# Designs tried in a protein design run: peptides against a protein of PDB entry 6MBK. Part 233

Target 1, 240 residues: chain A of PDB entry 6MBK
Amino acid sequence: GFEMVNFKEEGFGLRATRDIKAEELFLWVPRKLLMTVESAKNSVLGPLYSQDRILQAMGNIALAFHLLCERASPNSFWQPYIQTLPSEYDTPLYFEEDEVRYLQSTQAIHDVFSQYKNTARQYAYFYKVIQTHPHANKLPLKDSFTYEDYRWAVSSVMTRQNQIPTEDGSRVTLALIPLWDMCNHTNGLITTGYNLEDDRCECVALQDFRAGEQIYIFYGTRSNAEFVIHSGFFFDNNSH

## One batch from the design tools (peptide; made by RFdiffusion4, then SolubleMPNN)

Design b2_p28_4_s3 (from b2_p28_4, 13 letters changed)
Fold by OpenDDE base, seed 2:
Structure b2_p28_4_s3 (fold): chain B 240 residues (1-240), chain A 28 residues (1-28)
Amino acid sequence: as target 1 above (240 residues)
Amino acid sequence: SEFMSRHVPVRHYIPDMDEELELLDKLL
Protein backbone atom coordinates (compact mmCIF):
# COMPACT_ATOMS: atom_id res chain seq x y z
CA GLY B 1 0.00 0.00 0.00
CA PHE B 2 3.04 2.32 0.14
CA GLU B 3 6.54 2.82 -1.22
CA MET B 4 9.65 4.70 -0.19
CA VAL B 5 10.25 7.82 -2.25
CA ASN B 6 12.86 10.53 -2.14
CA PHE B 7 10.93 13.79 -2.14
CA LYS B 8 12.84 16.85 -3.32
CA GLU B 9 12.42 19.04 -0.26
CA GLU B 10 11.52 16.56 2.45
CA GLY B 11 13.95 13.77 1.66
CA PHE B 12 12.82 10.21 2.02
CA GLY B 13 9.16 9.59 2.79
CA LEU B 14 6.37 7.13 2.16
CA ARG B 15 3.98 7.43 -0.76
CA ALA B 16 0.66 5.65 -1.05
CA THR B 17 0.44 3.15 -3.90
CA ARG B 18 -3.32 2.85 -3.47
CA ASP B 19 -6.07 4.82 -1.86
CA ILE B 20 -5.84 4.57 1.92
CA LYS B 21 -8.78 5.53 4.09
CA ALA B 22 -8.59 7.37 7.38
CA GLU B 23 -8.13 4.98 10.31
CA GLU B 24 -7.09 2.16 7.98
CA LEU B 25 -4.25 0.00 9.29
CA PHE B 26 -1.73 0.42 6.52
CA LEU B 27 1.60 -0.15 8.30
CA TRP B 28 2.87 -2.44 11.04
CA VAL B 29 6.34 -3.30 12.30
CA PRO B 30 6.97 -6.36 14.48
CA ARG B 31 9.21 -5.99 17.55
CA LYS B 32 11.86 -8.22 15.99
CA LEU B 33 12.46 -5.55 13.34
CA LEU B 34 12.88 -2.71 15.84
CA MET B 35 16.16 -1.42 17.18
CA THR B 36 15.52 -1.35 20.91
CA VAL B 37 17.41 -1.18 24.17
CA GLU B 38 16.71 -4.90 24.41
CA SER B 39 18.19 -5.62 20.99
CA ALA B 40 21.21 -3.57 22.04
CA LYS B 41 21.57 -5.75 25.14
CA ASN B 42 21.33 -8.85 22.98
CA SER B 43 23.92 -7.60 20.47
CA VAL B 44 27.71 -7.41 20.53
CA LEU B 45 27.18 -4.39 22.79
CA GLY B 46 25.58 -6.61 25.45
CA PRO B 47 28.67 -7.38 27.54
CA LEU B 48 29.64 -3.71 27.73
CA TYR B 49 26.06 -2.68 28.42
CA SER B 50 25.94 -5.06 31.36
CA GLN B 51 28.95 -3.34 32.94
CA ASP B 52 28.38 0.31 32.07
CA ARG B 53 26.00 2.24 34.27
CA ILE B 54 25.48 5.02 31.71
CA LEU B 55 24.38 2.60 29.01
CA GLN B 56 22.08 0.98 31.53
CA ALA B 57 20.59 4.24 32.77
CA MET B 58 20.30 6.08 29.46
CA GLY B 59 18.46 4.08 26.84
CA ASN B 60 19.00 6.73 24.19
CA ILE B 61 22.77 6.32 24.53
CA ALA B 62 22.40 2.56 24.38
CA LEU B 63 20.49 3.01 21.12
CA ALA B 64 23.16 5.34 19.77
CA PHE B 65 25.87 2.76 20.38
CA HIS B 66 23.67 0.01 19.05
CA LEU B 67 23.19 2.03 15.89
CA LEU B 68 26.94 2.59 15.53
CA CYS B 69 27.75 -1.06 16.08
CA GLU B 70 25.19 -2.19 13.53
CA ARG B 71 26.33 0.42 11.01
CA ALA B 72 29.86 -0.90 11.34
CA SER B 73 28.66 -4.48 10.82
CA PRO B 74 28.36 -5.36 7.12
CA ASN B 75 26.06 -8.29 7.84
CA SER B 76 23.78 -6.41 10.21
CA PHE B 77 20.10 -7.11 9.81
CA TRP B 78 19.49 -3.38 10.03
CA GLN B 79 21.82 -2.36 7.20
CA PRO B 80 18.92 -1.63 4.83
CA TYR B 81 17.36 0.61 7.46
CA ILE B 82 20.63 2.32 8.41
CA GLN B 83 21.30 3.12 4.76
CA THR B 84 18.07 5.12 4.66
CA LEU B 85 19.16 7.36 7.52
CA PRO B 86 20.54 10.80 6.75
CA SER B 87 24.32 11.09 6.76
CA GLU B 88 23.96 14.42 8.54
CA TYR B 89 21.19 16.33 10.26
CA ASP B 90 19.85 19.85 10.57
CA THR B 91 19.87 19.52 14.36
CA PRO B 92 21.89 21.84 16.62
CA LEU B 93 24.85 19.47 16.86
CA TYR B 94 25.43 20.25 13.19
CA PHE B 95 24.83 23.99 13.41
CA GLU B 96 27.41 26.41 12.16
CA GLU B 97 28.55 29.28 14.34
CA ASP B 98 26.19 31.71 12.67
CA GLU B 99 23.22 29.44 13.27
CA VAL B 100 24.12 29.15 16.94
CA ARG B 101 24.48 32.92 17.18
CA TYR B 102 21.04 33.30 15.70
CA LEU B 103 19.61 30.95 18.31
CA GLN B 104 21.12 33.07 21.07
CA SER B 105 18.20 35.40 20.52
CA THR B 106 15.74 32.57 21.17
CA GLN B 107 14.64 30.53 24.15
CA ALA B 108 16.15 27.44 22.54
CA ILE B 109 19.75 28.46 23.21
CA HIS B 110 19.84 26.96 26.69
CA ASP B 111 18.82 23.56 25.40
CA VAL B 112 21.24 23.81 22.49
CA PHE B 113 24.18 24.46 24.77
CA SER B 114 23.01 21.73 27.09
CA GLN B 115 22.91 19.35 24.16
CA TYR B 116 26.43 20.34 23.12
CA LYS B 117 27.75 19.91 26.63
CA ASN B 118 25.99 16.62 27.18
CA THR B 119 27.10 15.14 23.87
CA ALA B 120 30.70 16.24 24.36
CA ARG B 121 30.84 14.75 27.84
CA GLN B 122 29.31 11.51 26.67
CA TYR B 123 31.78 11.23 23.83
CA ALA B 124 34.76 11.90 26.08
CA TYR B 125 33.56 9.29 28.54
CA PHE B 126 32.84 6.60 26.00
CA TYR B 127 36.00 7.26 24.02
CA LYS B 128 37.91 6.27 27.12
CA VAL B 129 35.60 3.32 27.78
CA ILE B 130 36.02 2.01 24.25
CA GLN B 131 39.80 2.33 24.51
CA THR B 132 40.15 0.68 27.91
CA HIS B 133 37.21 -1.59 28.71
CA PRO B 134 37.76 -5.30 27.99
CA HIS B 135 34.26 -5.79 26.64
CA ALA B 136 34.79 -3.04 24.08
CA ASN B 137 37.40 -5.10 22.22
CA LYS B 138 34.80 -6.97 20.19
CA LEU B 139 32.91 -3.87 19.15
CA PRO B 140 33.23 -3.15 15.43
CA LEU B 141 33.78 0.52 16.28
CA LYS B 142 36.76 -0.22 18.57
CA ASP B 143 39.33 1.35 16.27
CA SER B 144 36.97 3.85 14.64
CA PHE B 145 35.03 5.90 17.14
CA THR B 146 35.09 9.58 16.22
CA TYR B 147 33.06 12.48 17.45
CA GLU B 148 31.48 12.64 14.01
CA ASP B 149 30.32 9.05 14.42
CA TYR B 150 28.90 9.76 17.84
CA ARG B 151 27.26 13.01 16.77
CA TRP B 152 25.57 11.18 13.93
CA ALA B 153 24.33 8.36 16.13
CA VAL B 154 23.07 10.69 18.85
CA SER B 155 21.31 12.82 16.27
CA SER B 156 19.79 9.77 14.60
CA VAL B 157 18.42 8.53 17.90
CA MET B 158 17.33 11.96 19.04
CA THR B 159 15.25 12.47 15.93
CA ARG B 160 13.84 8.95 15.70
CA GLN B 161 13.58 7.36 19.15
CA ASN B 162 10.14 6.32 20.32
CA GLN B 163 8.63 5.02 23.51
CA ILE B 164 7.18 1.54 23.25
CA PRO B 165 6.20 -1.03 25.85
CA THR B 166 8.40 -3.95 26.79
CA GLU B 167 7.22 -7.37 25.64
CA ASP B 168 5.35 -7.97 28.87
CA GLY B 169 3.93 -4.44 28.87
CA SER B 170 5.29 -3.78 32.37
CA ARG B 171 7.71 -1.04 31.38
CA VAL B 172 8.45 1.51 28.69
CA THR B 173 11.55 1.19 26.54
CA LEU B 174 13.03 3.09 23.60
CA ALA B 175 12.99 1.99 20.00
CA LEU B 176 13.88 3.03 16.51
CA ILE B 177 11.08 1.89 14.24
CA PRO B 178 12.28 1.08 10.72
CA LEU B 179 9.99 1.86 7.79
CA TRP B 180 7.50 3.64 10.05
CA ASP B 181 9.93 6.46 10.81
CA MET B 182 10.18 7.15 7.09
CA CYS B 183 6.82 8.88 7.34
CA ASN B 184 7.25 12.62 7.48
CA HIS B 185 5.51 14.58 10.19
CA THR B 186 2.32 16.59 10.06
CA ASN B 187 0.03 18.06 12.65
CA GLY B 188 -2.76 15.83 13.89
CA LEU B 189 -3.43 13.05 16.36
CA ILE B 190 -1.41 10.04 17.39
CA THR B 191 -2.34 7.18 15.07
CA THR B 192 0.43 4.77 16.02
CA GLY B 193 0.02 2.27 18.80
CA TYR B 194 1.74 -0.82 20.03
CA ASN B 195 -0.22 -4.05 19.83
CA LEU B 196 1.05 -6.19 22.71
CA GLU B 197 -0.94 -9.23 21.64
CA ASP B 198 0.71 -9.36 18.23
CA ASP B 199 3.91 -7.70 19.52
CA ARG B 200 4.07 -5.03 16.83
CA CYS B 201 3.76 -1.33 16.17
CA GLU B 202 0.61 -0.53 14.24
CA CYS B 203 -0.12 2.67 12.35
CA VAL B 204 -3.49 3.75 11.01
CA ALA B 205 -3.93 6.52 8.49
CA LEU B 206 -4.38 9.99 9.93
CA GLN B 207 -6.55 10.95 6.97
CA ASP B 208 -7.54 9.73 3.54
CA PHE B 209 -4.58 9.42 1.21
CA ARG B 210 -4.94 8.96 -2.52
CA ALA B 211 -2.67 6.81 -4.59
CA GLY B 212 0.46 8.83 -5.28
CA GLU B 213 0.15 11.07 -2.21
CA GLN B 214 2.77 11.26 0.50
CA ILE B 215 1.73 9.65 3.77
CA TYR B 216 2.19 11.83 6.82
CA ILE B 217 1.85 10.92 10.47
CA PHE B 218 1.82 12.83 13.73
CA TYR B 219 4.75 11.95 15.98
CA GLY B 220 3.49 13.93 18.97
CA THR B 221 2.86 17.42 20.26
CA ARG B 222 5.98 19.56 20.39
CA SER B 223 6.85 23.20 20.64
CA ASN B 224 8.61 24.72 17.67
CA ALA B 225 11.69 25.00 19.86
CA GLU B 226 11.56 21.29 20.56
CA PHE B 227 11.23 20.60 16.85
CA VAL B 228 14.35 22.65 16.17
CA ILE B 229 16.30 20.93 18.92
CA HIS B 230 15.13 17.38 18.36
CA SER B 231 14.01 17.32 14.73
CA GLY B 232 15.97 20.16 13.15
CA PHE B 233 13.05 22.16 11.79
CA PHE B 234 10.26 24.56 12.61
CA PHE B 235 6.73 23.44 11.98
CA ASP B 236 4.40 26.29 11.10
CA ASN B 237 1.20 24.43 11.94
CA ASN B 238 2.52 23.14 15.24
CA SER B 239 1.00 24.27 18.50
CA HIS B 240 3.26 26.38 20.65
CA SER A 1 -10.14 6.64 18.46
CA GLU A 2 -11.36 3.10 18.91
CA PHE A 3 -8.08 1.90 17.46
CA MET A 4 -5.93 3.80 19.92
CA SER A 5 -8.04 2.69 22.86
CA ARG A 6 -6.75 -0.83 22.27
CA HIS A 7 -3.10 0.11 21.85
CA VAL A 8 -0.26 1.56 23.86
CA PRO A 9 0.42 4.92 22.21
CA VAL A 10 3.70 5.16 20.36
CA ARG A 11 5.24 8.61 20.52
CA HIS A 12 8.50 10.21 19.66
CA TYR A 13 10.49 10.57 22.86
CA ILE A 14 11.96 13.93 23.79
CA PRO A 15 13.98 13.88 26.99
CA ASP A 16 14.38 16.82 29.30
CA MET A 17 17.87 18.11 28.63
CA ASP A 18 18.41 19.41 32.13
CA GLU A 19 17.39 16.08 33.59
CA GLU A 20 19.74 14.30 31.21
CA LEU A 21 22.60 16.56 32.22
CA GLU A 22 21.88 15.97 35.88
CA LEU A 23 21.71 12.25 35.33
CA LEU A 24 24.99 12.27 33.44
CA ASP A 25 26.61 14.32 36.18
CA LYS A 26 25.45 11.77 38.71
CA LEU A 27 26.71 8.83 36.67
CA LEU A 28 30.15 10.26 35.84
Scores: peptide ipSAE 0.529, ipTM 0.913, DockQ to the pose 0.881
Fold by OpenDDE base, seed 3:
Structure b2_p28_4_s3 (fold): chain B 240 residues (1-240), chain A 28 residues (1-28)
Amino acid sequence: as target 1 above (240 residues)
Amino acid sequence: SEFMSRHVPVRHYIPDMDEELELLDKLL
């Protein structure tokens, strides 16, 4: 019902290959295809995760390291997904000096500085961990862990992480959702939900889409500051 | 919608930057 296409202005997105009606279930992603904190724990990262307080406490960082480990693994199941991710982002961690100066006049500046500080401190900490921790020796990152790598992973997770239920539905965890996250954003309502019975993410169409039209979804309401911090841009028609 | 009433909503997660920084400060 859809195909991946490179659109001129939006970059990669999904295009309908047939007419899709509003509220039609057109896309689903089983849990086994998601990159989650749980899949991170079950990966080569698992032993280190079990012994590192930050990885345990901060699921977004666990996802970032999971993403890096899988990227560095030629046989990773997620290689096709990872190759669809941007190599660079327009998020604050990639801002040039002039862009940061512009933000000084906005409400986002404090959060930008916090993000810089946080990311730098995380990198410094984990650089040491990777160099010294016994379980880090098994990681494909052992000899190639740069700030640029970490910045990319953090930015990838920041822009794409979602809350989903655990398998038993008792808790909330974090996930990257392949294929689904290729949909570009538009204003609207949440049309994605997790089906616990079938253990999959399910997305219904926000509106009617004709064959050949780009499929848009709504990722959630944000402030302009949140868009800058987590997506690198202001959204003029943002609803609060 | 009826669909969403039977699902756990899935949406992009945006953490509070100050809370994350504070948490990191406690863990380092």
Scores: peptide ipSAE 0.540, ipTM 0.916, DockQ to the pose 0.860; fails the geometry check
Fold by OpenDDE base, seed 5:
Structure b2_p28_4_s3 (fold): chain B 240 residues (1-240), chain A 28 residues (1-28)
Amino acid sequence: as target 1 above (240 residues)
Amino acid sequence: SEFMSRHVPVRHYIPDMDEELELLDKLL
């Protein structure tokens, strides 16, 4: 067992409520609980999705809009999950001028500017779409679609999106994985896999965890620059 | 691991920013 805990410096994470052994399956999340491109298509966003080439081509943007729509929906199934998400991020989209200047000496600066440009262009495009597209009228964000909203959604997706297989395993799609993504990151090996037979994400313990210890997982190999860009932090002992 | 050998790996997805820009440019 585990529980969500607000840790001092790391924010929310998962804490073991019992001893968990290495390789023990301690966490699983069925597909039906995931926020996916498919769930976006099946939501109030579906009609717009079916008519917008960008939403169709860019799953991460579809997830961002899905997240915004669900956040704006008081009765959304994902409200408990959404409420656990940060209200703001330490990602480059939130950087102040001085922070951007600091990055000028790093290899990340190009990607930061690219991210800024991309996000701004996306917002401008979708602002127009939301204002003019007939199917946008049904979206809960119709009357309020700010850059701040979009920045938040994009950052949420950027920091939390995962590749998972489709139900039939024939393709890869994108997903936000509630509960699982509450685990903070550590160096190690991938211990999360999708079980197609049971149609769920399964996570086994990277190591032994004692009752009361924070549970960490490895989200994947990243450079420190990639951590900044996509996760909003540096990992001191990052081996990459 | 033996566990992972029976699963499709799940990991955080990090797109290439230049590729995303290029894709967006094509779509706009």
Scores: peptide ipSAE 0.535, ipTM 0.915, DockQ to the pose 0.870; fails the geometry check
Fold by OpenDDE base, seed 4:
Structure b2_p28_4_s3 (fold): chain B 240 residues (1-240), chain A 28 residues (1-28)
Amino acid sequence: as target 1 above (240 residues)
Amino acid sequence: SEFMSRHVPVRHYIPDMDEELELLDKLL
């Protein structure tokens, strides 16, 4: 019912191949296809994860490392997904000096600097870990862990991470959701939910879409400042 | 919606940057 398309202004998105009605379940992604903190724990990163308090405490960082490990693994199940990810982002970590100067006039500047500091500190820490920790020797990124790599991974996760329930529904975890995250954002209501019985993310259409139209979803309530920090853009019609 | 009433909402996660910094400071 949909296809991936490169739109001129918005980049990659999903286009309807048939008419889709509002509230129609048009997309679902089983847990096994998600990149999650749990899949990170079950990957080559698992031994290091089990011994690193930051990876354990900060699921977003765990996802970033998971993403890097899988990217560096030619036989990774997620290679097709990873190849769809941008090589660079419009997030603050990629801003030029002039863009940062612009942000100085906004409420986002504090968060931008915090993001820079946080990311740099994380990188410095994990660079040491990767160089010295015994379990890091098995990581495919052992000899190739640059700030650019880390910046990319952090930005990928920052822009795409979602809260989903654990398999037993007892807790919340973080996930990258392949295919689903190809949908571009619009204002509206949350139309994506996790089905614990079938153990999958399910997305229903926010509105009617005709064949040939781009399918948009609402990722969640954000301020414009939050969009700048986490998505790199302002959302003019954001009513939240 | 009726659909969402039967699902756990899936939302993009946006952490607080100051909280992340504080957490990192505690963990380092």
Scores: peptide ipSAE 0.529, ipTM 0.913, DockQ to the pose 0.876; fails the geometry check

Design b2_p28_4_s4 (from b2_p28_4, 12 letters changed)
Fold by OpenDDE base, seed 2:
Structure b2_p28_4_s4 (fold): chain B 240 residues (1-240), chain A 28 residues (1-28)
Amino acid sequence: as target 1 above (240 residues)
Amino acid sequence: SEFMARHVPVLHYIPDNDEELKLFDELL
C-alpha cells in the first residue's frame, strides 16, 4: 500500500499506492527486522558487548556500534536499510562553527555543547577499546573507526531510535525500525504501537491518505519519550 | 485510539545529554 519515494526538500519518504483510511493498519515490522540492542548482542559485536559495561548500560551506543558494524558488512541483512540512511545529518554534531556561534545566544547552545562533549568522549573511549580489546579484533571497523563514522552512527541512532518492549514485554529497549522510519514527521497523535502477541511494530494511518499522497506519522515528542522513560510507565525497567 | 489502547506505544527516544554524560562518567 506504499512505496519509497524521494521527495523534494524532505528526502526519502513513503507514498501511498492506494487510498488508506485513517486508523487503517497499513504498515507493520516484525521484531526480527528491527535493529535492536538485542540484535547487537547477537551480532559480531556480542563478545565485546558482553565485556564492556558502557555498551551494556547505554543502549544508544550499542545501537550506534551495531549500525557501524552492519554498515561495514557487505552481506548484512540490514544493508538495504542502511543504504537509505542519510550520509549526513542536520544534528548539532554536524553544525559548522558559525552555526554554533549563532546559537551561543540561545539556550540550545548548552545542549549542543553537551552533545559534542559526550560524543567526543565516547569516541575517545571506544577508539581505545577497539584498538586494545581482544574481542574487538573481529569487528569490521577494527582498522577504520573515525570520529566521522561515530558521529554518523550516533546521529543516525539519535534521530531514529525508538522505545519498544522487549520480547517478553518486561522492559523497554531501543530499536531502529526499518521501513517505518522512512515516514516523515507531522504533528498529530502516536499511531505506532508494538503488538506483543504478534511481536511486531504496527502503524495505523494518522489520517486519510489518497493514492499518491505522502504518508506522515507522528514520532512523538521529547516530553513523551521522557515521560515513558522517567515514569517507568509500562515496565519495571528500561534499556537505554 | 482504540488501536493504541491495545498496543505498547512506540516512541522516539531522546536522551538527556546531561544524564548521558553522568552515566558515561560513572561507568568509566
Scores: peptide ipSAE 0.493, ipTM 0.915, DockQ to the pose 0.612
Fold by OpenDDE base, seed 1:
Structure b2_p28_4_s4 (fold): chain B 240 residues (1-240), chain A 28 residues (1-28)
Amino acid sequence: as target 1 above (240 residues)
Amino acid sequence: SEFMARHVPVLHYIPDNDEELKLFDELL
């Protein structure tokens, strides 16, 4: 019902291969295909995770390291997904001096600087951890952990991480959702939910899409400023 | 929607930068 396409302006997205009706279930992704905090714990990162309180407390950082470890692993199950991710992002961590200067006239500048500071501090901390911690010696990123690597991983997670329920539905965890997250954003209503019975993410169409049209989803209610800071999107008519 | 009534919403997670910074500092 859909295919991945590289659109000239938006980059990679999904295109309908047939007519899709509003509210039609057109896409689902089982838990086993997701990159989650749990899959991070069960990976080569697991031993370090079990010994580092920051990885344990900050699921987004755990996902970032999981993503880096899997990217560095040629046989990773997620290689096909990782290869679809942008190499760079239109997010504040990649802003040039002129872009930052422009933002100084906006209310977003505080959040930009906070994000820079936070990311730099995290990198400095984990650089030391990776160099000194015994369980870090087995990580594929041991000898290749640059700020650019970390910036990329953090930006990938920041733009794509989702809250999903744990397997038993008792708690919330974080996940990257392959293929689904290739849908570009539009204004609308949430049309993605987790089906606990079948243990999968399910997405229904926000509107009718004709064959050959790009499929858009609504990521969530947020301001344009939040979209710029966290997703790199801007919509003039975004009412949130 | 009727669909969403039977699902746990899947939402992009956007942490507060100041809260994250505070949490990080507390964990150091």
Scores: peptide ipSAE 0.503, ipTM 0.917, DockQ to the pose 0.885
Fold by OpenDDE base, seed 3:
Structure b2_p28_4_s4 (fold): chain B 240 residues (1-240), chain A 28 residues (1-28)
Amino acid sequence: as target 1 above (240 residues)
Amino acid sequence: SEFMARHVPVLHYIPDNDEELKLFDELL
């Protein structure tokens, strides 16, 4: 098995409690435990979702609002998961002025500015929607929807959203995957897949892990710029 | 791997920022 541990340098991660062999199925997460666009539609957000074309077209925004609604709901099933999420991120939305200035010398600066603009515009739009739309009255965030809340939710989704198949396998949807996304990342191969027959995410070990070792998974091949923009960090040994 | 051959890959989704911005603007 594995256990959640707070590592000094990397924050929360998973540690092996026994020896795990390469390619061993050590972790699985059933669909019912995922935060998905579908679970958003089936939540208190559902009525608003059904009437807002942006929520319908942009699954990442739907997930962000789903996350905010569940965070604001004391009885939410996902409270234990939400409490494991960082309160702040190293994403561009949290960059200080000096960090932005540094990026001006890089190709990433355009994407940073686009992200700032996009997030600000989304917030302004949805602030108005939440204040005026009849179906927003039932949302637990109605009286407490700040830019900081939205920035956090967007950053949480941006860093953690995954593509998974729909239940029937006919389409792709977006999901946050509790427990699995606690694995910190290393260079390697994709070792997570969705099992449609059992309707769950399944993860096999990238390598042998001994009892007491941190379990790492692979983010995928990205440029360092993409990691900065979407995950807030540089990966030293990132292969292009 | 044989495992992945039988699964739909689960991939971290990274949208293009410019595309998202354009899409949002079109939906306003």
Scores: peptide ipSAE 0.509, ipTM 0.919, DockQ to the pose 0.903
Fold by OpenDDE base, seed 5:
Structure b2_p28_4_s4 (fold): chain B 240 residues (1-240), chain A 28 residues (1-28)
Amino acid sequence: as target 1 above (240 residues)
Amino acid sequence: SEFMARHVPVLHYIPDNDEELKLFDELL
């Protein structure tokens, strides 16, 4: 077992409520609980999705809008999950001028500017879409779609989106994985896989965790720059 | 691991910003 805990420096994380052994399946999340491109299509966003080629082609944007729509929906199934998400991020989209200047000396600066440009252009496009498209009228964000909203959603997706198989395993799609993504990152091996037979994400423990210890997972091998840009954290000991 | 050998890896997805920008531009 585990529980959600707010850790002082790391924010929300998962804490073991009992001893968990390495390789023990301690966490699983069925597909029906995931926020996916498919769930976006099946939501209030569906009609707009079906008519907007960008939403169709860019699953991360579809997830961002899905997240915004669900956040704006008091009765959303994902409200408990959404409420656990940070209200702000330490991703480049939230950087102040001094932080950006600091990055000018790094290889990350190009990606930072590209990310800014992408996000701004996407927002401008979808602002117009939301204002003019007939199927946008039913969106809960119709009258309130700010750059801050979009920045938040994009950052949420950027930091949390995962590749998972489609139900038939024939393709890869994108998903936010509630509860699982509350695990903070550590260096190690991938211990999360999708079980197609049971149609769920499954996570086994990276190591032994004692009752009361925070449970960490490994999100993947990345450069420190990539962690900063895409995950909002830095590991000094990251060898990549 | 033996576990992962039986699963499709769940990986955090990090798109290339330049590729995303290009794709977006192509779709406009």
Scores: peptide ipSAE 0.502, ipTM 0.918, DockQ to the pose 0.915

Design b2_p28_5_s1 (from b2_p28_5, 13 letters changed)
Fold by OpenDDE base, seed 4:
Structure b2_p28_5_s1 (fold): chain B 240 residues (1-240), chain A 28 residues (1-28)
Amino acid sequence: as target 1 above (240 residues)
Amino acid sequence: SELLEELLRLDTSKPREIPLFSEVKASL
């Protein structure tokens, strides 16, 4: 009922191939298709994860490394998804001096500087880990781990990470949700939830969409400052 | 470790919270 399209101004999005009615379940993503902390643990990263306290404590970093490892793996199951991700982001880690200067007048500046400092420290730490840790020798990024790589992965996770229940529903974990996260954002209500019985993310249509129309979803209420920090864009019609 | 504590403190990342679908249905 939909197709991925590269829109001129909005980048990749989903377009309806048929009429979709409001509240229709048009998109679902089974757990097995998600990039999760658990899939990271079950990947080539698993041995390192089991021995690194930072990876264990910071699921977002685990996802970033998982993303990098899979990107560097030609036969990765997630290659089709990874290839749809932006090569660069409009997030603070990519800001030019003028953009940072603009933010100095905003409440976001403290968080921007925190991101810079945190990301730099993470990179420095993991650069050493990758160079010295025995389990890092098997990582496809062993000889190619740059700050640019790490910045990309961190930004990808920052903009796309979701908290979902574990399989047993007893805890929460972090996940990237392929295909679903290609939907561009609009104002409205949350129409995506996790179905534990079927073990999948489910998305219902926010409104009627006609064949050929772009499908938009609502990712949640954020201030413009929060959108800049987490998503790299402003949303003018933020009615919430 | 001191490093981990600092990284946690400096972490500004906020994942989207995906609710249970039952909650979504109740809100629509």
Scores: peptide ipSAE 0.606, ipTM 0.929, DockQ to the pose 0.879
Fold by OpenDDE base, seed 5:
Structure b2_p28_5_s1 (fold): chain B 240 residues (1-240), chain A 28 residues (1-28)
Amino acid sequence: as target 1 above (240 residues)
Amino acid sequence: SELLEELLRLDTSKPREIPLFSEVKASL
């Protein structure tokens, strides 16, 4: 098995509790444990979702609101997962003025400004929606919807969202994958896939891990610029 | 909606694409 551990410098990660062999299926997450657009639709957000065109068109925003609603719900099934999420991120939405100035010399600046503008506009829109829409009255965040909350949710989704197949495999949807996304990143091959037959996300070990070792996975190839934009960090062993 | 069009245009979010596990197994 594995356990969640707070590693120095790396934050939360997974540690092996036994020896795990390369290519061993050590981690799987059933669909019912995922935070998806579908689970958002089936939540307290559902009535608002059904009437808001932006929530319907932008699954990432739907996930952000789903995350906020579940965070504000003490009895949420996902509380254990949400409590593992960072309270703040190193993503551009959290950059200080000097960090933004540094990016002005890079191609990333356009995307950073786009993120700022988009997030601000989303917040302004949904602030009004939450204040005025009848179905927003049932949301646990109705009286506590701040830009900081929204920035956090957007950043959480931005760094952790995955595209997975729908249950019937006919389409794709967006999902946060609890427990799995606790793995820290390393260079390698994709070892995670969705198993439609068992309706679960499955992860096999990239390499042998001994009991007590941190388990790393490869989340995919990104440029350093993309890491900054989407994850707020540079990966030293990144070839791009 | 003009707003929706703009939000879509400005959206820089890129989800990770999780392949089918069968494809993963075939690549290992």
Scores: peptide ipSAE 0.618, ipTM 0.932, DockQ to the pose 0.875; fails the geometry check
Fold by OpenDDE base, seed 2:
Structure b2_p28_5_s1 (fold): chain B 240 residues (1-240), chain A 28 residues (1-28)
Amino acid sequence: as target 1 above (240 residues)
Amino acid sequence: SELLEELLRLDTSKPREIPLFSEVKASL
């Protein structure tokens, strides 16, 4: 009941192809389609993951490397998803000097500097790992691991990562949710949940959508500072 | 490792928490 559309101002989004009623289950994504820490571990990254404590401890980094490996793999199952991701982001890691100066007047500045420092340190560490670790030899990114690539992957994960249950529901893991994360954001209520019985993410419509209308979802409440940090923008309609 | 501890400390990333769908359905 929807299609991917490139909207002029908002970039890629989902458009209804039929009338969708409020609370109607219109979108679901099975676990097998998700990019998860588990799928990273089961990929070409698996051998390195099993030996690197940082990858094991920081699921967001594992997802970032998973994205990079899959992007570099022409036959990756996730190529269609990866191609929908922005090539650049408006997140702090992409800020120009003037944008950083603007943030100096905000509470976000400390977190921005933390992101810069953290990302730089991660890159420096993993650059060395990729150059020296035996299990890195088979990674498709070995000869093409740039800071720009890493910045992109980190930003992709930062803006799109979700915490979902493991298959058995006993723990949580991190996931990118293809197709679902193409929905642009609006104010409202959380209408997405994980269905363990069917092992899928399920999204119900926040409101009625007519055929031809863009489908919006609510990703959650964040402060303006958090929006800047995670999404690179201020949300003016933040009632909180 | 000292590096890991620092990276964890400096990590500002916050994943979206996807609830169980049963909880979502109950809130609607």
Scores: peptide ipSAE 0.615, ipTM 0.931, DockQ to the pose 0.881
Fold by OpenDDE base, seed 1:
Structure b2_p28_5_s1 (fold): chain B 240 residues (1-240), chain A 28 residues (1-28)
Amino acid sequence: as target 1 above (240 residues)
Amino acid sequence: SELLEELLRLDTSKPREIPLFSEVKASL
């Protein structure tokens, strides 16, 4: 087993409550527990989704709005998950001027500016949509849609979004994977996959973990620049 | 349509690609 723990330097993570062996299936998350584009379509956001081409074309935005709607819903199934998410991020959308100036010497600066511009334009568009669209009246964020809210949701999705197969395996969709995404990152091999037969995300242990140790997983290879853009940090042991 | 095209062009988000578990098993 494992438990959620707030680690001093790393924030929330998972700690083993027993010895876990390498390659042991220790964590799985059924599709019904995921926040997906499909769950967004099936939520209070559904009517608006069905009429907005940008929501339909950009699954990451659909997830961001889904996250905001669920956060604003006290009875949301995902409240326990949402409450574990950071209230702020170290991603570029939260950078101060000095931090942006530092990035000017890096390859990330172009993507940072693109991210800023994109997020601002998205917010401006959807602010108008929320104010004017008939189906927006049903959204819990109708009267409280700020840039800070949107920045948070976009950053949450940016750092945590996953591409998974659809239920029939014919296409891919986007998902947030509760509990699993609480694992902090380490270098290694991919040990998480989607099991279509059981319709769940499955994670096996990267290495042996003793009871009381933090459980780490490898989320994939990224350049240092990509880590900054998508996760807001440099990974010291990044071999890429 | 023009706005959508711009937003798509400016999108820097890259989701993690979760492979099929069968592929994971084969790589371990």
Scores: peptide ipSAE 0.601, ipTM 0.928, DockQ to the pose 0.868

